# Ledger of designs, part 43: peptides against a protein of PDB entry 3J47

Target 1, 121 residues: chain A of PDB entry 3J47
Amino acid sequence: IRLTNQLKSLKGLQSKLKDVVEYLDKVINKELPINHTILGKLQDVFNLLPNLGTPDDDEIDVENHDRINISNNLQKALTVKTNDELMVIYISNLVRSIIAFDDLIENKIQNKKIQEQRVKD
Target 2, 26 residues: chain B of PDB entry 3J47
Amino acid sequence: NAQYHLLVKQGDGLLTKLQKYGAAVR

## One batch from the design tools (peptide; made by RFdiffusion4, then SolubleMPNN)

Design b2_p15_2_s3 (from b2_p15_2, 9 letters changed)
Fold by OpenDDE base, seed 2:
Structure b2_p15_2_s3 (fold): chain B 121 residues (1-121), chain C 26 residues (1-26), chain A 15 residues (1-15)
Amino acid sequence: as target 1 above (121 residues)
Amino acid sequence: as target 2 above (26 residues)
Amino acid sequence: IIDEIRKEVLELLLS
């Protein structure tokens, strides 16, 4: 019963993580706007992950050390992967902001040229 | 961490250049 | 990828 519940919970977590990855991919691909609330909650989940993977100081026999190391390595790998995805989102937003500002500058230059032409006529 | 900070720093450099260009066009 | 995006942004800022 306990092991089956743990496996069910882990499968549920895996499904939720997949949904998050699919959401992040859609944001990277510009299919969806960035929701700052979702991003903040995601960051909070990842900041809590290291604490969820620390077993409380209850007597860890040496045979569990390899399993804990594998779990911690998996958690670190997932954290790195998500940091990379968040970084890609950040850079994508930065590039969008730069392009939008460049377009604004070009529009301003064009408007100035049109005004200068109207004063010469 | 270091690569992330480098990437952010380079993005900030681009924003600074863009701000200078925007100020020159004002 | 990131360096290519920077190159494109630099080209846009210099045009």
Scores: peptide ipSAE 0.308, ipTM 0.857, DockQ to the pose 0.050
Fold by OpenDDE base, seed 3:
Parts: C-alpha cells; sequence; structure tokens
Structure b2_p15_2_s3 (fold): chain B 121 residues (1-121), chain C 26 residues (1-26), chain A 15 residues (1-15)
C-alpha cells in the first residue's frame, strides 16, 4: 500500500510537471494567454526548490546569461539526484516488502505443517 | 528515464509473481 | 548494485 501510493504520487507529479511544461510551451508559442495563477504556483514550486543559484535578493542583475545557465544546471542536477535517490528508496522498499512477504509465506507453511502434525498425534 | 521505467516494470513483474505465490500458500 | 538486488530478489522468489 505505502509503496504503491508513493509510486502513484511520483507518477502523478511527473504527469503534472509534463502538463506544466506543455502549458509553458503553449504560452511561449502564444497559443494560450499567460495565466498568472499558474505562473504564481509555478514560482512557489521554484521557491520551494533549494535556491542554489539565487544570488541574495539584492543582486538580480539580469546581465549574466551564464549564471542563469549554471543555476538551471544545478537545479536540474539536484532534480536528477533527487529522482535517483527516490528510485533507490522505492526499489529498496519493494525488496523489503518482497522479503517480508516471503518470510510471512514460509511462516504460514511451517505453522500449517505443525498443525497437521498435531492432528496426527 | 528509460532505465527507471524498465526498472519499475521489472519490479511490478516481481510483485505480480509474489502475489501469485501468496495466493498459492493461502 | 540495482541489478544485483534484482537478481537476489528473483532468486529468492524462485526458491
Amino acid sequence: as target 1 above (121 residues)
Amino acid sequence: as target 2 above (26 residues)
Amino acid sequence: IIDEIRKEVLELLLS
């Protein structure tokens, strides 16, 4: 249950991120008007990401295209790292669930054998 | 992405086998 | 690592 819910949540997040990208592409292409509410929520999501490339609020000097690229690369690298970590955790929990289920099955088989032996005695 | 999807698909296959094994012992 | 864990889990499930 918990693992399936985490996978479902991650798939839901991935789908939602894809929908946001598709929306942003349509806005950039002028196919849709800018929705300020969606942009505000997207900004909130970016602000919840560790701002590893926001200079302190006083130095938003728009002049360094290279700083924006470094910040975007760092955010991307962190997103990839977080995705890989979540994947490892997911697999580890899957394996643990399998082992625990195998142990439960073996315990049930043993308990059944013990009960069958007690009925024969 | 592709390796992750392949990994998840293999995990789902394993979970399905585990569910069958659990049903056979019940 | 991940493929090794998969192999171990497959072996455990086939036992």
Scores: peptide ipSAE 0.315, ipTM 0.860, DockQ to the pose 0.069
Fold by OpenDDE base, seed 5:
Structure b2_p15_2_s3 (fold): chain B 121 residues (1-121), chain C 26 residues (1-26), chain A 15 residues (1-15)
Amino acid sequence: as target 1 above (121 residues)
Amino acid sequence: as target 2 above (26 residues)
Amino acid sequence: IIDEIRKEVLELLLS
């Protein structure tokens, strides 16, 4: 039962990561704004990740140690992948903010030049 | 974690510089 | 990648 729930959670996480990557590609291509629902779901995955790595201490057969190490390595790899995805989202948002501020600054400079010309005429 | 926090700090530093520039043009 | 983005941002701020 526990292994089936872990596998189902892992499959759900894999599907979610795929959806995030697809969303990130659309964000990079300027096709979509940031989806707060995807970000919230990633945060939920991060909060659930520590709980996926705790075996209950009550049946240490030697065969479980290799499975625990594989699970921890996969969890770590998924954490790294999700961190990289969040980083790309953050950078993309930063770049969008920078472009929007640059356009605002240029518009202000142009408006100031137009006012200075009107005062000289 | 540490690399992500470093990147976030650097991005925040850039945003702060951008805000200062926008305030100087205002 | 990150350093290239920083360079591009600096160029945009200095233009």
Scores: peptide ipSAE 0.321, ipTM 0.861, DockQ to the pose 0.051; fails the geometry check
Fold by OpenDDE base, seed 4:
Structure b2_p15_2_s3 (fold): chain B 121 residues (1-121), chain C 26 residues (1-26), chain A 15 residues (1-15)
Amino acid sequence: as target 1 above (121 residues)
Amino acid sequence: as target 2 above (26 residues)
Amino acid sequence: IIDEIRKEVLELLLS
């Protein structure tokens, strides 16, 4: 039962991660705005990941220590991957904000130039 | 964590430069 | 990749 639940959770996380990557690719390609709901859900998953590593300390059999180390390494790798995805989302938002602000500045400069030309005529 | 914070600081630095440029164009 | 995106953003800001 416990192993099946872990495998199901891992498959669910893998699917969610794939959806986030696909969403990030669409954001990088400027096809879609960032969905704050997806970002919030990803943050929630990240905050829940540390809690997946603490099943109760109540049976230290030495055969579990190697399995726990493999599980901890996998959890660490998943945590790193989630952090990398959050970072890409943050950068994509920053780049979009910078581009939008640059376009706004250029539009303002052009409008000012048009007004100055109208005052000279 | 440290690399993420460094990246955020660099992003904030770019945003600050962009804000200064926008204020100079006003 | 991230550093290339930063360079492109810097080039866009300096243009």
Scores: peptide ipSAE 0.338, ipTM 0.864, DockQ to the pose 0.055

Design b2_p15_2_s4 (from b2_p15_2, 9 letters changed)
Fold by OpenDDE base, seed 1:
Structure b2_p15_2_s4 (fold): chain B 121 residues (1-121), chain C 26 residues (1-26), chain A 15 residues (1-15)
Amino acid sequence: as target 1 above (121 residues)
Amino acid sequence: as target 2 above (26 residues)
Amino acid sequence: VIDEIRQEVLKELLE
């Protein structure tokens, strides 16, 4: 029962991670805006990931130690991969904020030039 | 890690320049 | 001055 639940949770995590990657690719390609709700839920999943690796101390059969080490290494690799994905999201948001602010500044400059022309006429 | 910190530092540099530009347009 | 700062920001955004 416990192994089947872990495998199901891992498959669910893998599917969700794939959906996040696909969402990230759409964000990089400017096809979609960044959804803060998806980002928050992703961060919550990562804050819970360190707690998914502690087996309660009551059944350490020696054959599980190699599988636990492989699972912990895979979980660590998945955590790194997702930190990289979160970073790409953050940078994409930063770049969009910079572009939007440049456009705002340009609009303000143009409005100022129009006002200065109207005072000279 | 190092490439991450470099890219974040570049983004912070751009944001700082953008803030200076916004202050100059005020 | 303002146009120079703008060109610098645009240059860094395109790099």
Scores: peptide ipSAE 0.328, ipTM 0.859, DockQ to the pose 0.039
Fold by OpenDDE base, seed 5:
Structure b2_p15_2_s4 (fold): chain B 121 residues (1-121), chain C 26 residues (1-26), chain A 15 residues (1-15)
Amino acid sequence: as target 1 above (121 residues)
Amino acid sequence: as target 2 above (26 residues)
Amino acid sequence: VIDEIRQEVLKELLE
């Protein structure tokens, strides 16, 4: 019962992680807007991932140590890949925010020029 | 890691220049 | 002054 529930939870986590990657790919391809709430929850999951990889120090036979190391290396490689994807998204958002701010400044300058012209007429 | 910090620093520099410009236009 | 700051920001944005 306990192992079956853990396996079901792990499969549910894997499915959610796949859905997040698919969402991130759609955002990179400009098919969907970035949802900041999904991004924040993903960051929280990644900050908790180092704590999910500590097996309790109870007696794991030497044959499981190689499978755990391979799983930890794959999980670490997936964490690095996802950190790189999150970084690209963060930079893409920063650049979009910068462009939007430049357009706001430009609009404000144009509005000031129009107001100054109306005071001279 | 080092490339990330460089890119974040470049973005922060750009944001600071935009903030100065926004303050001068106010 | 304002136009110079604008050109500097635009130059950094396009770099």
Scores: peptide ipSAE 0.305, ipTM 0.854, DockQ to the pose 0.035
Fold by OpenDDE base, seed 3:
Structure b2_p15_2_s4 (fold): chain B 121 residues (1-121), chain C 26 residues (1-26), chain A 15 residues (1-15)
Amino acid sequence: as target 1 above (121 residues)
Amino acid sequence: as target 2 above (26 residues)
Amino acid sequence: VIDEIRQEVLKELLE
């Protein structure tokens, strides 16, 4: 069960990372705003990663000591990879927030110039 | 780590400049 | 002054 869950989550994470990369490429290309649903699902995957390391207590066979260490190393590697992807998303959000704020400032300046012109007429 | 800190620092620099611009437009 | 600050922000955003 644990190995199958890890493989499923690795595949899920890999798919999600691919979706995130594709999304980030679309963001870099200015084609789309951040999909908060992708971020939420990535956070959900991250929150589920600790649970991928917990074997359901139903088969304590004493041969698992080496498998537990390999599993913990895989989970740690997946956690690091997920953190790196979350960071890239965070930065992409920051950059978009900066662009949107710059546009807001420009709109405010234009509106102020229009109001000043109307008071002179 | 180092690349991340560099990228965060660059983002903070942009945010600071944007805050100054926003304050000048008030 | 405001336009120069804007051009500086835009330049940094495009770098």
Scores: peptide ipSAE 0.316, ipTM 0.856, DockQ to the pose 0.038
Fold by OpenDDE base, seed 2:
Structure b2_p15_2_s4 (fold): chain B 121 residues (1-121), chain C 26 residues (1-26), chain A 15 residues (1-15)
Amino acid sequence: as target 1 above (121 residues)
Amino acid sequence: as target 2 above (26 residues)
Amino acid sequence: VIDEIRQEVLKELLE
């Protein structure tokens, strides 16, 4: 019963992580705007993940060292992968902000040219 | 790490050019 | 001048 519940919870977490990755890919592909609430919750999950992977210091049996190292390496690899995804989103937002700022500058130049023409007429 | 720093550096370069352009249009 | 700076920014955005 305990092991089956842990496996079900882990599958639920895996499905939710997949949905997050799919959302992040849609944001990278410019299909969706960034939701700051989703990103904040994602960051909170990543800050809590290292604390979920530290076994409380009270059961270091020497035979679990390889399984703990595999779990910690998997968690580190998942943390790195998601840090890379968050970074791609940050860069995509920076590029969008840059394009929007260029368009604003262009609109300002055009408006200035139109005003200068109206003063000459 | 290196590819990240390269992408960040490119973004900072673009931001600096946009700031100069925005200042020239003021 | 302004159009040159614009073309440089647009070129760098498209790279």
Scores: peptide ipSAE 0.306, ipTM 0.854, DockQ to the pose 0.036

Design b2_p15_3_s1 (from b2_p15_3, 10 letters changed)
Fold by OpenDDE base, seed 2:
Structure b2_p15_3_s1 (fold): chain B 121 residues (1-121), chain C 26 residues (1-26), chain A 15 residues (1-15)
Amino acid sequence: as target 1 above (121 residues)
Amino acid sequence: as target 2 above (26 residues)
Amino acid sequence: SLETLKLKEELLELL
């Protein structure tokens, strides 16, 4: 029962993580705007991941050390993957902000040229 | 790590140019 | 100004 519940929870987490990845890919492709609530929840998950991988100081026999190392390595790999996805979103937002600012400046330059032309006429 | 630092450096370069351009348009 | 045009060109090169 406990192992089956853990496996079900892990599968649920994997499914949610996949949904997040698919959402992030859509945001990267400019198909969807960034949802700050989703990003905040993803950051919270990232911050909780180190605590989920600390085995409490219970005497875990040497034979479980390899399984714990594999679990910790998997969690670390998932953490790195999540960090890479967050980074891509951050860069995509930065690029969008730069483009929007460039457009704003171009509009200001055009407005200034129009005003200078109106003063000469 | 190296690719991350490269991407961050490129982002910082863009941000710096954006700041300079914003200052010149003021 | 000429400076604003140069900054625009420099921004376009980074995009």
Scores: peptide ipSAE 0.334, ipTM 0.861, DockQ to the pose 0.028
Fold by OpenDDE base, seed 1:
Structure b2_p15_3_s1 (fold): chain B 121 residues (1-121), chain C 26 residues (1-26), chain A 15 residues (1-15)
Amino acid sequence: as target 1 above (121 residues)
Amino acid sequence: as target 2 above (26 residues)
Amino acid sequence: SLETLKLKEELLELL
């Protein structure tokens, strides 16, 4: 029962991570803005990751050591994957902000040119 | 690691440019 | 004005 629940929770996490990656790909492709609620939920999942790696001290069978190493490698891989995802989000936001500022600057330059033309006429 | 640092460095460069633009727009 | 144009060009080079 506990192992099946852990496997189900892991599958659920894997599905959510897949959904996050798909969302991030859409954000990279400029199809969607960053959703702060999704980002907050991801951060919460990361803050809970250290708690997912504590097996209850009462079942130290030698077979669990290889499972603990696999779990630690998976947690590390998940942490790296999310750091990469957060970085992609950050860069995507920066790029969007830069484009918005470029448009604002262009609008100001155009407005200034229009004013300079009106003063010469 | 190296790709991560490169990407962060590029992001910081963009942020610095963005800040300069923000100052020029004020 | 000229500084703003230079900043714009530099920004476009990073994109």
Scores: peptide ipSAE 0.356, ipTM 0.870, DockQ to the pose 0.032; fails the geometry check
Fold by OpenDDE base, seed 5:
Structure b2_p15_3_s1 (fold): chain B 121 residues (1-121), chain C 26 residues (1-26), chain A 15 residues (1-15)
Amino acid sequence: as target 1 above (121 residues)
Amino acid sequence: as target 2 above (26 residues)
Amino acid sequence: SLETLKLKEELLELL
């Protein structure tokens, strides 16, 4: 029962992580806007990860040291992965801001050209 | 780390070019 | 101006 529940939770996490990656790819490709709610939920999941790796304070059997190291390494790997995802989101936002600013500049140039034409007529 | 810094540097380069373009339009 | 067009082209090449 416990192992089955852990496997199910891990599969659920894997599926959610896949959805996040797919969303990030769409954001990079400019197909979708950045959703701050998704980002917030991802941060919440990350903040809960330390609690997933705390074995209940029950018996210090010497065999647990390797399991604790594996769980800490997994948590660290998940931390790095989440940081990479957040970074991709940040860069995607930066690129979108740059494009929006370029469009504003182009619009300003066009408006200036139209105004110069109207003064010559 | 190195790939991250490269990507950030590319973004900064784009931002700098955009700033120059914005200054030329003023 | 010609300078503005060049700056726009350079920006497009970076994207």
Scores: peptide ipSAE 0.334, ipTM 0.860, DockQ to the pose 0.029
Fold by OpenDDE base, seed 3:
Structure b2_p15_3_s1 (fold): chain B 121 residues (1-121), chain C 26 residues (1-26), chain A 15 residues (1-15)
Amino acid sequence: as target 1 above (121 residues)
Amino acid sequence: as target 2 above (26 residues)
Amino acid sequence: SLETLKLKEELLELL
């Protein structure tokens, strides 16, 4: 029963991670805007991950050293993956902000040209 | 790490250019 | 201005 529940939880986590990757790929390809709610949930997961790897300090049984290393390596790998995802989001937002700013500048230049023409007429 | 820092550096370069462009349009 | 056009071009090269 416990092992089956752990496998089910792990499969659920794997499916969720796949959905996050697919969403990030769509954001990179400019197919979707960045969803702040998804970003917030990803940050919440990241903030909870450190707590999954801290056994309460009171039972350092020596037999768990390999399990602790595997858990810490998995947590570190998930942290790196989350950082990469956040970076992709950051760059996508930066690129969108640049495009929006370029459009705003072009609109301002056009408006200035129209005003200069109206003063000459 | 190195690819991350390279990508951040490119983003900072773009941001600096954007700031200069915004100042020139004011 | 010519400066604004150069800055726009430089921005497009980084995209």
Scores: peptide ipSAE 0.340, ipTM 0.866, DockQ to the pose 0.030

Design b2_p15_3_s2 (from b2_p15_3, 10 letters changed)
Fold by OpenDDE base, seed 5:
Structure b2_p15_3_s2 (fold): chain B 121 residues (1-121), chain C 26 residues (1-26), chain A 15 residues (1-15)
Amino acid sequence: as target 1 above (121 residues)
Amino acid sequence: as target 2 above (26 residues)
Amino acid sequence: SLETLKLKEKLLELL
C-alpha cells in the first residue's frame, strides 16, 4: 500500500512536470503568453519541497539516512527542473524583446525612406 | 548549473548587441 | 541608407 501510493504520487508529479515543460515550449514558440499564476504555483510547490524532507523528530532508526538522501535528491531534481523552467521563461522574454526591437528598427527605416522620398518630390 | 549560466550569458550577449544596434540607429 | 541595411543584416546574423 505505501509503496503503491508513493509510485502513484511520483507518476502524478511526472505528468505535471511534462505539462509544465509543454507549456514552457509553447511560451518559447510564442503560442502562449507567460502566465504569472502558473509561475507562482510552481514557486509555491518549490517552497513546500523543504517540508517533504523534514521527517518528524521521532525515532532514530538507521533507515532514516537513505530516506534523507532520497528526499534531498528529489529536492535537487525539482530545483533543477524549476531552474530549467525559469530559464525557458527568460529566453522567451529575451526573444520577445529582440523581435520587438527588430520591429522598431524596421519602422525607423521605413520612416526614414518616407522622409527621403518627400524631400525628392 | 554550468549549462544554465552559459545559456544566460549567451542571451545577455545577444541583448547587449541588440542594444548597441539600437543606439547606432538613433 | 546602405549603412542601415548592413546593420539589419548583421542583426539577422546574430539571431
Scores: peptide ipSAE 0.322, ipTM 0.868, DockQ to the pose 0.026
Fold by OpenDDE base, seed 2:
Structure b2_p15_3_s2 (fold): chain B 121 residues (1-121), chain C 26 residues (1-26), chain A 15 residues (1-15)
Amino acid sequence: as target 1 above (121 residues)
Amino acid sequence: as target 2 above (26 residues)
Amino acid sequence: SLETLKLKEKLLELL
């Protein structure tokens, strides 16, 4: 039950993220007007992402275009890192569920052996 | 991407097996 | 029991 609910939640998140990407692509292609409310919520989501750009304060003079590319590359690297972390958490939860299931089976086997011994005595 | 999809597919396979076994233990 | 052996075999097939 718990693992199935986590998988359902993850699938729901993946679907919503896909819808956001499709919306952003349509906005970039000028097929849809910019919705400031959606952009504000996306910015809030990105601001809730750990600010993995504390540039150490010492290089202020690289052209604004390189800063945008570095920020995009950092954000992409962060998205990949977050995806890897979520994957590790998913695998860890899956392994824990398998172990817990193995323990339940062994407990059922032991209980059955104890009942069979009590019927023979 | 391909490794991620492979890991997810393996996890889904294990989950399906676990569900079938849980149904057989009931 | 034969049933507990079958449960163990199915568990080993899941691993």
Scores: peptide ipSAE 0.347, ipTM 0.864, DockQ to the pose 0.027
Fold by OpenDDE base, seed 4:
Order: sequence, then structure tokens, then C-alpha cells
Structure b2_p15_3_s2 (fold): chain B 121 residues (1-121), chain C 26 residues (1-26), chain A 15 residues (1-15)
Amino acid sequence: as target 1 above (121 residues)
Amino acid sequence: as target 2 above (26 residues)
Amino acid sequence: SLETLKLKEKLLELL
């Protein structure tokens, strides 16, 4: 029961991660805005990941060592994958911020030109 | 890892430039 | 204005 629930939770996380990747691809393609809720959840996962990779020194039998290594490697791989996703989100946010800033600057320049023209008239 | 750090560094450079530009427009 | 040109140049350096 507990292992099945953990596997189900991990599968749910994997599905959610896939949804995040698909969302990120749409954001990169400028089809959708960044969802801050997904980013926050992903960041929470990252903050929890360092605690999942510490082998607590508890006497777990040699036969579980391969499963623990697979689990740790999977967690590490998930950490790396999640890190890559967070990076893509970060870059997407940066690009959006730059575009918004460029638009703001152009608007400010235009407003200044309009004011300068009004002073000449 | 190295590509990630490079990309983050490029993003930080761009952000810094954006901040400088924002300060110049302000 | 000269200031507007400098802002545009800085923007172009950012891109």
C-alpha cells in the first residue's frame, strides 16, 4: 500500500512535470503566458529534492542498495530535469520581461516625442 | 550542467543590461 | 533628443 501510493504520487508528479514541459514549450512559442503557480510548485519540488538524496545511515540490506541507487539516480535525474525546466521558465520570464521593457521604453520615447512636439506647437 | 550555467549567465547578463537600461529610462 | 538616441543605442546593445 505505501509503496503503491509513493509510485502513484511519483507517477502523478511525472505527469505534472510533463504538463509543465508542454506548458513551457507553449510559452517558448509565445502561445501562452507563464503560469506562476506551476513555477512555484516546481520550486517547492526543488527545495525538497536535496533531502531525498541523503542516504540516512540506516542499515538497509545489500539487496536494496541497487534499488536505492536506482531511486537516488531517478531522484537526481528528476532533479536535473526539474532544474532544466525551471531554467526554461526563468529564460522565458526573462525574455518576456525584456519584451515588456522594450515596449515600455518605446512608449516612453513616443510619449517624450509627443511632449516635445506639443512644446514646439 | 555547463550549458545550464552558461545559459543562466547569459540570462543574468541580459537582466543586468535590462536593469541598466531601466535605470537610464527612469 | 540626444538622450532618446542614447536610450535607443543602449536598447540595441541589450538585444
Scores: peptide ipSAE 0.344, ipTM 0.875, DockQ to the pose 0.025
Fold by OpenDDE base, seed 3:
Formats: C-alpha cells, sequence, structure tokens
Structure b2_p15_3_s2 (fold): chain B 121 residues (1-121), chain C 26 residues (1-26), chain A 15 residues (1-15)
C-alpha cells in the first residue's frame, strides 16, 4: 500500500511536470498566451527547490547569459540527482515488497502444514 | 532518461506480476 | 517444503 501510493504520487508528479513543460513550450512558441497564475505557481515550485545559487530576486541582472546557463546546468544536475535518488528508492521499495511477499507465502505454507498436522492428530 | 524509463517500465511489469501472484495466493 | 520452493521459484520467474 505505502509503496504503491509513493509510486502513484511520483508518476503523478512526473505527469504534471510533463504537462508544465508542454505548456511552457506552447507559451514560448506563442501558441498560448502567458498565464500569470501558472507562472506564479511555477515560481513557487522553484522557490521551494533549494536555492542553488540563484541570487536573490533583487540581482537578476539579465546581462550574464553564462550565469543562466550555469544555473540551468546546476538545476539540471539536481533534477538528475533527484531522479536517481527516486529510482534507488523505487528499486529498494520494490525489493522490500518482494521480500514481504516471500514472507507472506512462507507464513501461508506454514499455516497449511499446521492445519494438515491438526487433521492427522 | 531512456534507461530510467526502461527501468520504471520493468518495475511496473514486475509489480503487476507480483499483484497477480498475490491474488492467486489469497 | 517442496511447495515453498515451488512458490519461491514461481516468484523468481516473475522477476
Amino acid sequence: as target 1 above (121 residues)
Amino acid sequence: as target 2 above (26 residues)
Amino acid sequence: SLETLKLKEKLLELL
């Protein structure tokens, strides 16, 4: 139950992130008008991400195209790291579910043996 | 990305098989 | 038991 819920939540997050990217691509391509409410929520999501060297909003001097690339690379590196951590957690929980299932099977077999012995006595 | 999607797909397949087995053991 | 081994083997085949 807990693992299935975590996997479902992660898949839901991945789907939502994909929808956000598709929306941003449509906005960049001028296929859709800029929705300020969606942008505000995206900014909130980015602000909830640990501020990896984005200087506080007061120093967005637009002049350094190179600083934007470094920030994007760091954000990308963290996204990759987070994906790797989530993958390890997913595999670990899958293995735990298999072990718990093996234990359930063993318990069922032991219970069956106990019942068969009680019928012979 | 591609390896991650492949691994997730394999894990989903395994989870489905495990669920079927759990239903057969009930 | 042989039945336990068969169930474990069937579980391993699902992996």
Scores: peptide ipSAE 0.329, ipTM 0.864, DockQ to the pose 0.029

Design b2_p15_3_s3 (from b2_p15_3, 12 letters changed)
Fold by OpenDDE base, seed 3:
Structure b2_p15_3_s3 (fold): chain B 121 residues (1-121), chain C 26 residues (1-26), chain A 15 residues (1-15)
Amino acid sequence: as target 1 above (121 residues)
Amino acid sequence: as target 2 above (26 residues)
Amino acid sequence: SLKTLKLKEELLEKL
């Protein structure tokens, strides 16, 4: 029973991480805006991960040492993956800000050229 | 971790330059 | 302005 529940939780987490990667790829490709609610939920998952590695102090049976190592390795792998996802979101926001700024500058240059032409006519 | 912090620091430096440029274009 | 173009070019070199 306990091993089956851990495997099910792991599969659920793997599916969720796949969905997040797919969302991030759409954000990189500018197909979708960054959703702050998704970012907040990813941060919440990260903050809850340390709590998944605290065995409830009441069931410290000696068979847990390999399970603690597997849980710690999983937490570490999830931490790394979440950090990579947050990094991709940050870079995507930065690139969007740069493009929007470049467009704003170009629009200002064009408006100035149009004004200068109207003063010469 | 270290590479991530380096990339974030570079991005923040670029954003600061972009803000200074935007203020100079106003 | 020439100053605006130079600042844009310097920004692009840092990307």
Scores: peptide ipSAE 0.319, ipTM 0.868, DockQ to the pose 0.029
Fold by OpenDDE base, seed 2:
Structure b2_p15_3_s3 (fold): chain B 121 residues (1-121), chain C 26 residues (1-26), chain A 15 residues (1-15)
Amino acid sequence: as target 1 above (121 residues)
Amino acid sequence: as target 2 above (26 residues)
Amino acid sequence: SLKTLKLKEELLEKL
């Protein structure tokens, strides 16, 4: 039950993220007007991402283009790191489910042996 | 990517074994 | 049952 709910939630998140990407692509291609409310919510999501650009205040003179590229690379690196962490959590939950099932099996085997002994006595 | 797919494949293999065992213990 | 024991052993060998 718990693993199935987590997988369902992850699939739902993936679908919603895909819909956001498809919307952004349509806006970039000028197929749809910019919705300021959606853009504001996306900006809030990006602002809730750990600030991917506090360069320590001492190097103000890196061209704005390099700052955007560094920010994008750091966003990608954090996205990869987050995906790896989520993967480790998923595998850990899978292993826990397998162990719990093996224990249930062993308990069933033991209970059956106890019942078979009681019928022989 | 390849390591991720390998881990997922191993997890699916374990899940399939678990399901077969659960069906045999019923 | 002997079948349940064998299935457990096969599961353990594959972990």
Scores: peptide ipSAE 0.322, ipTM 0.855, DockQ to the pose 0.028; fails the geometry check
Fold by OpenDDE base, seed 4:
Structure b2_p15_3_s3 (fold): chain B 121 residues (1-121), chain C 26 residues (1-26), chain A 15 residues (1-15)
Amino acid sequence: as target 1 above (121 residues)
Amino acid sequence: as target 2 above (26 residues)
Amino acid sequence: SLKTLKLKEELLEKL
């Protein structure tokens, strides 16, 4: 039962990661805005990842050493993959913030020019 | 890792420029 | 200001 639940949780996480990647691709393509809720959930996954790799001190029979190494390697690989995804989100947010800021600056410059012109008239 | 750090560094550089520009437009 | 324009140009060159 516990292993089946862990596999189901991992499969759910994998599906969610796939959805995040698909969302990120849409964000990179400027098709969708960045969803802060997805970012928060990814950060939560990262914060939980170190805890998922701690073998609970329960009876680890010697036959599980290869499975533990595989699980730790998979977790590490998932951590790296999720780090890469978070980075892409971060960069996408930065780029959008920069564009929005540039537009704000341009609007402020234009407003200042209009105000200066109104004072000269 | 190295490409990641380079990308982050570039992003931080852009953010710093953005902050400087924002401060100059205030 | 000229300073604001220069900062904008420098930002645009790095985008």
Scores: peptide ipSAE 0.339, ipTM 0.869, DockQ to the pose 0.030; fails the geometry check
Fold by OpenDDE base, seed 5:
Structure b2_p15_3_s3 (fold): chain B 121 residues (1-121), chain C 26 residues (1-26), chain A 15 residues (1-15)
Amino acid sequence: as target 1 above (121 residues)
Amino acid sequence: as target 2 above (26 residues)
Amino acid sequence: SLKTLKLKEELLEKL
């Protein structure tokens, strides 16, 4: 039962991480805007990860040290993965801001050309 | 870490170029 | 102006 529940939780986490990656790819490709609610939920998941690695303080048997190291390594790996996801979101926002500003510049250039043409007529 | 900082630095460089272009069009 | 067009092209090449 306990191992089956851990495997199910891990599969659920893997599926959720896949959904996040797919969302980030759509954000990079400008198919979707950044959703702050999704970002907030990811941050909440990360803030809960330390609690997933706290075995209740019952009985220090020597076999737990390797399990604690594995849990800490998993938590660290997950933290790195979300830092990478947050980075991709940041870059995507930066790229969108750059494009929007380029479009504004182009619109200003076009408006100036139209105004110069109207003064010559 | 190093790749992250490189990518952020590259993005900042693009933003700075865009800002200079925007200032030249003003 | 031609100068503004060149600046735009140079920006696009760096993207």
Scores: peptide ipSAE 0.318, ipTM 0.864, DockQ to the pose 0.027

